# Peptides against a protein of PDB entry 8OXM: the designs that were tried, part 59

Target 1, 371 residues: chain A of PDB entry 8OXM
Amino acid sequence: FKAEFRLAGGVNLPKIIDCVGSDGKERRQLVKGRDDLRQDAVMQQVFQMCNTLLQRNTETRKRKLTICTYKVVPLSQRSGVLEWCTGTVPIGEFLVNNEDGAHKRYRPNDFSAFQCQKKMMEVQKKSFEEKYEVFMDVCQNFQPVFRYFCMEKFLDPAIWFEKRLAYTRSVATSSIVGYILGLGDRHVQNILINEQSAELVHIDLGVAFEQGKILPTPETVPFRLTRDIVDGMGITGVEGVFRRCCEKTMEVMRNSQETLLTIVEVLLYDPLFDWTMNPLKALYLQQRPEDETELHPTLNADDQECKRNLSDIDQSFNKVAERVLMRLQEKLKGVEEGTVLSVGGQVNLLIQQAIDPKNLSRLFPGWKAWV

## One batch from the design tools (peptide; made by RFdiffusion4, then SolubleMPNN)

Design b1_p11_8_s1 (from b1_p11_8, 5 letters changed)
Fold by OpenDDE base, seed 2:
Structure b1_p11_8_s1 (fold): chain B 371 residues (1-371), chain A 11 residues (1-11)
Amino acid sequence: as target 1 above (371 residues)
Amino acid sequence: SAEAILAEMLS
């Protein structure tokens, strides 16, 4: 290792270290403390399996449909090493950085990212109607700018067009696979964009199997398809390449039902894979900025061995696991809201749910649904 | 050192 480290920023202050491999190559790594990276490692393996399924199918292989993966080495329940995704930036950093974000640069007369967040926080405890009205006001005064990412990075028109297609395909593939796996917490800091490929890298995979729906503020969208995400696709938006790539990804997932169910079943019953939402994790994910000051790090998680009767925990766990498997099977059959849909019908419903301002307005303000 | 930081995070 090099003697020096850098801070990556964020709440957990992850440390960027430079390592020299046995091959003499320098590799940048992100060392996270206080995070269980086992869930990330397991979800990366599931994404690799999904990629294998997508590469076996001629239609998805021709479209180069893949989920970007990164290396995860969990070291303990609270520590691990991530491959640093060199040449990636959080979409939130590009869009809503306080000093030089694309919204501020291209839309200087719009609301600031802070003003938008403040307005949505003020209505967080209000009715769904009041949330919707304020969300619509925020959206009117905070117009999408993510089209400028590809325009800034790719000056050649042919390259620009190719990269915009790569982006659109990456959004489609990750959206459908993420939906099938019930991936939540898709806020703008958990989605990186590669500055060379324009492909998305999904990080922090700690909310899976629809556990986002049991958060204090339930997740109301199947994936992130916000106005900026759509703006990055260009003039056609969700209509055309995105929709077709979603349909082709969904076809492969549905045709791979037995394989996906078997994989997920093994994972759900793995005692080393804690996918369940706990109250502390729920509080952490939806913590208010005002509440950050009081969580002294001294809650040793060790002492609350609440001896819940092992039998009642095991029965409750098994019932949750069974429900997750049943819901996964429904998704893979195209069962939505008790109705069997075609691939096109299912993809259409998911797109409509993801772009619905009523669903977006109900999300936790930290998710930044207006971005 | 990065090794000491790793050791501290593993303790």
Scores: peptide ipSAE 0.000, ipTM 0.396, DockQ to the pose 0.035
Fold by OpenDDE base, seed 4:
Structure b1_p11_8_s1 (fold): chain B 371 residues (1-371), chain A 11 residues (1-11)
Amino acid sequence: as target 1 above (371 residues)
Amino acid sequence: SAEAILAEMLS
């Protein structure tokens, strides 16, 4: 290992370290502390299995439909080493960095990212109607700019077109796989974009199996398909390439129902894999900046009293696992809102749900649904 | 060192 490290930023201050392998190659690694990487590691394995299914199908293979994966080595329940996604940037950093974000550069007269967040935080406890009105005002005064990512990075028109296509395919694949696995909406810092491939890398996979629906502010979208995500696809938006790639991905997932159910069943009942949402995790994911003062986790909560009968915990867990499996089976059958849909009908419903400003306005403001 | 960083995160 090199003697020096860098901070990656964020609450847990992950450390970027460079190591020299026995092969003489330098490898950058991210060392996370105070974070359980087991869920990330499991989700990466599931993504690899989904990629294997996508590569077996001729139509998805021809389109190079893949979800990007990274290596995760959990070291403990609170630490691990990740492959550093070299040449990636968080989409949130590109879009809404305070100094040089694309919104500030291309739309200097629009609302600042801070003004947008403030306006949406002010209505967080208000009606859905008030949230929708303020969200529409924010959206009107915060116009999408993510098209400029590919324009800045890929100056050659042929390369630019290819990379915009790679981006669109990556969004489609990750959206449908993410929906099947119940990843929900994704915070803008938890989606990386590769500066060379224009493919997305989803990180921090701490919400899966629709556990985002039981958050204090429940998720209302099947995946992140915000205005900037759509703007990166170019003038066709969600139509054409994106829709067709979603349909072809969904077709492979539905045709692989038995395999996906078996895999998820094994994972849900793995005693080493805690996928359930706990109250502390829910608070952390939706913590308000103002509430940072009191929750010093004096995790000196005495281990004593939560001897709730192991039997009642186990029965409650099994009922949650069964519900997740039933919902996964419904998704893989195309059952939405009690109706069996075709692949095209199901994909259309999911796209409409994901882009609906009424659904977006109801999301947790910390996840910046206007970006 | 990376080892000290790992030890601090594992403690």
Scores: peptide ipSAE 0.005, ipTM 0.414, DockQ to the pose 0.036
Fold by OpenDDE base, seed 3:
Structure b1_p11_8_s1 (fold): chain B 371 residues (1-371), chain A 11 residues (1-11)
Amino acid sequence: as target 1 above (371 residues)
Amino acid sequence: SAEAILAEMLS
């Protein structure tokens, strides 16, 4: 190891360390403290399995459909080492970083990211109708700019076209696999983009198996397909390449039903894998700026009352696990809202749900559905 | 602590 470390930004102050391997190659690693990396490690293994299934199929292999993965070594319930995703940036940092974000640079007369956030926070406790109206006003005055990512990074037209295609394939693959696994919390800081490949890297995999639907503000979209995500695909948007890549990914997932169910079943019943949503995690994920002042450390509530009878906890856990497995089986059969859909019908429904401004307007304002 | 683990890994 090199004697020097760098701080990565963020609340938990992760440490970047440089290591020299026995092969003489330098490798950068991210050491996280106060984070449980076990769920990230498990989800990376599931993504590697999905990649193996996608590489076995000729049509998905020909399209190079893969989910970008990173190495995770959990060291404890509150510490671990991550592979540093060198040459990646959060999509939120590119789009809405202070005054240097792409929205401010390309759309200087639109609402600021702060104005958009404020408007959506003001209606957070209002009706769905009022949320929808304000969301539409925000969207009208905050126009997409993510097309400029590939234009800034790839000056050669042939390279630019190839990278835009790689981006579109990465969004399609991660969206469908993320939907099958019920991956939530897809805010703009939890999705990185690789500045060389234009592929997405999904991080912070702590909301899986549709646990985002039981948050105080439930998730209403199957994956992130917001206006900027679509703008990065170019003029065809969700049509053509994106739709075809979603369909081919969904076809492989549905044809791999038994393998996927068996793996997820083993993971759901692993006593070392806590995938369930707890109240403290829910509060952390949807913390309001107003609540920063009242976190008095009086959560010294005795660990004694969480001795609910082990039997009642186990029965409640088993019922939730069974429900997750049943819903996964339905998705892999193409069962949506009690109807069996074709691959094309299921993918179409998911795209429509993900782009519906009524669904987007209901999301927690911290998810930034207008971006 | 993560710092102690880091110190052991860096030593």
Scores: peptide ipSAE 0.000, ipTM 0.385, DockQ to the pose 0.031
Fold by OpenDDE base, seed 1:
Structure b1_p11_8_s1 (fold): chain B 371 residues (1-371), chain A 11 residues (1-11)
Amino acid sequence: as target 1 above (371 residues)
Amino acid sequence: SAEAILAEMLS
């Protein structure tokens, strides 16, 4: 290892370390402490399996449909090493950085990202109607700019067009795979974009199997398909390439039902894999900036008091695991709201749910559904 | 050092 490290920022202060391998190659690694990386490691393995299924199918292989993966080495329940995604930037950093973010550069007369956040936080405890009205006002005064990512990075028109298609395919694949695995909405800092490939990398996979629905502010979208995410696809938006790539991904997932159910079943019943939402994790994921001062969660709360009767916890866990498997089976059969849908019908419903401003207005304001 | 950082995170 090199003697120097860099901070990646954030509350957990992850450290970027340069390592020289036994092959003499320098590799960047992210060392994360105070976080359980086992869920990230497990989800990367599931993504690799999904990529194997997508590569076996002729139609998805021809479209180069893949979900980007990174290496995770869990070292303990609270520490591990991640592959540093070199040449990536968080979409949130590109879009809403306070100094040089694309919204500030291209739309200097729009609301600032801070003004948008403030307006949505003020209505957080209000009715769904009031949230919707304020969300629409925010959206009117904060217009999407993510089209400029590919325009800035790819100056050649033919390369620009190819990379915009690669982006659109990456969003489609990650959206459908993410829906099947119940990743739900994704914070803008937890979606990286590769500056060379225009493909997305999803990081911090601590919410899976629809556990976002049991948060204090439940998720209301099947995946992140906000206005900037759509703007990055260019003039066709969710139509054409995106829709067709979603349909072809969903077709492969549905045709691989038995394999996916078997894999997820093994994972859900692995005693080393805690995928369930706990109250402390739920509070952490939806903390207010004002609450950061009082809740220093000394996550040193002794794991000792949760020795409530193992039998009742195990029975409650098994019932949650069974419900997750049942819901996964329904998704893979195309059962939505008690109705069996075709692949095209299911994908259409999911797209409509994900872009509905009524659903977006109900999301936790910290996740910035207007971006 | 990176080794000290790893040791601190593993402790």
Scores: peptide ipSAE 0.000, ipTM 0.402, DockQ to the pose 0.035

Design b1_p11_8_s3 (from b1_p11_8, 7 letters changed)
Fold by OpenDDE base, seed 3:
Structure b1_p11_8_s3 (fold): chain B 371 residues (1-371), chain A 11 residues (1-11)
Amino acid sequence: as target 1 above (371 residues)
Amino acid sequence: RGLSILAEMLS
């Protein structure tokens, strides 16, 4: 280890450390404190398995369909070491950085990211109709710019085309795998883009198995397919390469249903793997700026009420686990809203749900559905 | 030694 460390920024102030391996190679690591990395570690193992399934299929292997993974070493319930994703940037940092974000650079006359967030926060407690109208006004005055990521990074036209294709494949693979696993909390800071490969890296995997649907503001989309995500694909948008890569990924997932169910079942019943949403986690994920003032330390709720009968906790947990497994089985059979769909029909439904401005307008404002 | 240094850096 080098004697010096750097701060990565953010609320938990993670430490970047440089390590020299026994091979003499320098490696960067991110040390997180006050963060439970066990769920990230488990989800990375599931992603590695999905990648193994995708590599076995000739059609997905030829398309190089993979979900990007990073190494996680959990050390405790509140600490761990991550592989430092060198050469990645949060898509939110590129798009909506306050100083030099792509929206400000390419669309200086549009609403600022702050104005968009303010408008959506003002209607947060309003009807779905009022949220939809304000979301449409925000979208009209905040036009997509993510096409410029590949244009800035890749000046050679042949490289640019290849990287845009790599991006589109990465979005497709991660969207379908993420949907099957019920991955939530896909806000613009939880999705990194690799500046060299144009592939996405999904981080902070703490909302899985559709637990985003039980948040105070429930998640209404299967994955992030917002206007900027689509703009990064170029002129074809969701049609052609993206759709075909989604279909081929979904085909492999559905054909691997027994393997996926068996592994998720083992994980759901692992007593060391807490995947359930708790009220404190829900509050943290959807904390309002207005709620910061009144968090008086009245969470001196006695350790005594956690002695709910072990039997009632176990029975409630088992019912939630069974429901998750049933829903996973439905997805892998192509059962949507009680109807059995073809791979193409299921992928089409998911794309329509993900791009529907009515679904997007209902999301928590912190998710930034207009980006 | 490396894990002990990590524990000290996390404290």
Scores: peptide ipSAE 0.006, ipTM 0.452, DockQ to the pose 0.031
Fold by OpenDDE base, seed 5:
Structure b1_p11_8_s3 (fold): chain B 371 residues (1-371), chain A 11 residues (1-11)
Amino acid sequence: as target 1 above (371 residues)
Amino acid sequence: RGLSILAEMLS
């Protein structure tokens, strides 16, 4: 270990440490404190399983459909070590960095990222109609720029085309697998892009199994397919390569139903895996940056014996786990809103739900649905 | 234990 560490920013002040392995290779590691990394570790293993399924299928293997994974070593319920995703940048840092974000560089006359956030925060407690109107105004004055990522990083036209294809495939694979697993909290800081491969790395996997739907502001989209995400695909947008890669990924997931259900069942009933959304976590995920100052948890551990019978907690947990498994089985059968859909029909519905400005306008402003 | 079953299914 090097004697020096860097701070990665954020409330928990994660420490970036440089380690020299016994192989003489330097490896960056992120040490998180106060976070339960067991969820990330479990979800990474599920992603590895999904990758194995995708590699066994000829059509998904030919398309190189994979979810980028990273190593997670949970040390305790409140600490662990993450592999530092070297050569990646948060899509939010590239797009909406205050100093040199792509929106500011390419669209200097558009609303600033701050103005967009402010407008959406002002309507946060308003009607869905008012949220939609303000979201449409924000979108009109904040035009997509993510096409410029590949153009800046890949100057050779043949490489540029290949990397844009790699990006589109990565979005498709992660979107469908993320939907099947009910992955939430897909804000612009929880999605990294690899500057060499143009593939996405999804981080902070603590909202899974549709637990994003029980947040104070429920999640209304199956995955992140916002205007910038689509703009990175180039002129065809969600059509052609993206749609076909979603369909091929969904075919593999549906054909692997028994394997996926068995894995998720084992995870949901693992007493060491807390996947349920607790009220404190829900508040933390949707707190305003301005309210960070006063939550000193005075854990006055006043031992108020809310002896809620252990039996009632276990019965409540089992009912939630059963509901998650039932919903997973429905997704893998193509059951949407009580109707059995074909792979193409299901993928089309998910794309339409993800790009619907009515759904996007209802998201928590911190999710930045206009980006 | 759940993680070992996942590893066996991956092997």
Scores: peptide ipSAE 0.006, ipTM 0.476, DockQ to the pose 0.023
Fold by OpenDDE base, seed 4:
Structure b1_p11_8_s3 (fold): chain B 371 residues (1-371), chain A 11 residues (1-11)
Amino acid sequence: as target 1 above (371 residues)
Amino acid sequence: RGLSILAEMLS
């Protein structure tokens, strides 16, 4: 290890360290403290399995449909080492960085990211109608710019076209796999884009198995398919390549039902894997900017004194796990809203749900559904 | 040494 480290920023102040391997190669690593990386590690293993399924199918293999993975080594319940995703940037940093974000550079007369956030926070406790109206006003005055990522990074037109295609395929694969695993919407800082491949890397997988639906502000979209995410696909938007890649990914997932159910069943009943949403995690994920001052959760481990009968906890857990498995089975059968859909019908429904401004306007404003 | 640095970095 080198003696120097860098901070990656954020609340947990993750430390970037450079390590020289026994092979003499330098490897950058992210050391995350005060965070449980077990869920990330498990989700990376599930993504690797999904990638194996996608590589076995000729149609998905030809399209190079993969979800990007990174190495996670949990060290404790509150610490671990991550592979640093070198040459990646958070899409949120590229888009809405206060200093030099793409929205500010390309759309200087639009609302600032702060103005958009403020407007949506003001209506957070309002009706769905008021949220929708303000969301539409924000969207009119905050136009997509993510097309410029590929244009800035890939100056050669042939390379640019290939990278835009790689991006579109990456979004499609991660969206469908993310839907199957119930990852829901993803905060813009938790989606990295690779500056060389244009592929997405999803990080901080703390919400899985539709646990986003039980948040104080429930998730209303199956995956993040916001206007900037779509703009990065270029003029085709969600049509053509994206839709076909979603359909081919969904086809592989549905045809792998037994394998996926077996894997998820093992994970849901693993006593070392806590996937359930707890109130503190829910609060942390949807913290209001006003509440930043007081909640230093000195999570003293000692508040385990709620000796709720082990039997009632176990029965409640098993019923949640069973419901997750049943819903996963429904998804893999194409059962949506009590109807069996074709792959094309199911993918179409999911795309429509994900791009619906009524659904987007209902999301937690902290996740910036207008980006 | 590496593990001690990691422990110091995680403390």
Scores: peptide ipSAE 0.000, ipTM 0.430, DockQ to the pose 0.033
Fold by OpenDDE base, seed 1:
Structure b1_p11_8_s3 (fold): chain B 371 residues (1-371), chain A 11 residues (1-11)
Amino acid sequence: as target 1 above (371 residues)
Amino acid sequence: RGLSILAEMLS
């Protein structure tokens, strides 16, 4: 380990440390304190398994459909070491950085990211109709620019085209697997893009198994497919390559139902894996930036677990686990809203739900659904 | 040494 570290920013002040391995190679690592990395570690293992299933299928293997994974080493319930994703940037940093964000560079006359956030925060407690109207005004005055990521990074036209395809395949694979695992919408800072491969890396996997639906502002989309995410695919948008890669990923997931159910069942009943949403975590995930100063989440573990009878907690947990498994089984059968859909029908429904401005306008404004 | 730095960073 080098004696020096850098701060990565954010509330938990993660520390970037450089390590020299026994092989003489330097490796950058992210050290998180005050955060439970067990869920991230478990989700990375599930992604590795999904990658194994995708590599076994000829059609998904030919398309190179994979979810990017990183190494997680949990050290305690509140600490761990992450592989630093060298050569990645948060999509939110590229798009909406205050100084040099792509929206400011390419659309200097549009609303600022701050103006968009302010407008959506002002209507947060308003009707769905008022939220939709303001969201449409924001969208009209904040046009997508993520197409410029590949244009800036890949100047050769043939390389540019291949990298745009790699991006589109990565979005498709992560969207479908993320839907199956119930990751829901993803904050723009929790999606990294690799500056060399154009592939996405999903980080901070603290919401899984549709637990985003029980947040104070419930999620309304199956995955993040916002206007900038679509703009990065180029002129075809969600049609052609994206749709076909979603369908082929969904086909592999549905054909692997027994394997996926068995593994998720083992994880849901693991007493060391807390995947359930607690009220404090829910408040933290949807906290206002203005309220960050007062509610230090002293996740004091010493807040007395109210002695609810161990039996009532266990029965409530088991009923939630059973509901998650039933919903996972439905997804893998193509059951949506009580109807059995084909792979193409299910993928079409999910795409329509994810791009619907009515669904996007109802998301928590802190997650920036206009980006 | 590396583990002690990790322990100090995690405390």
Scores: peptide ipSAE 0.000, ipTM 0.436, DockQ to the pose 0.032

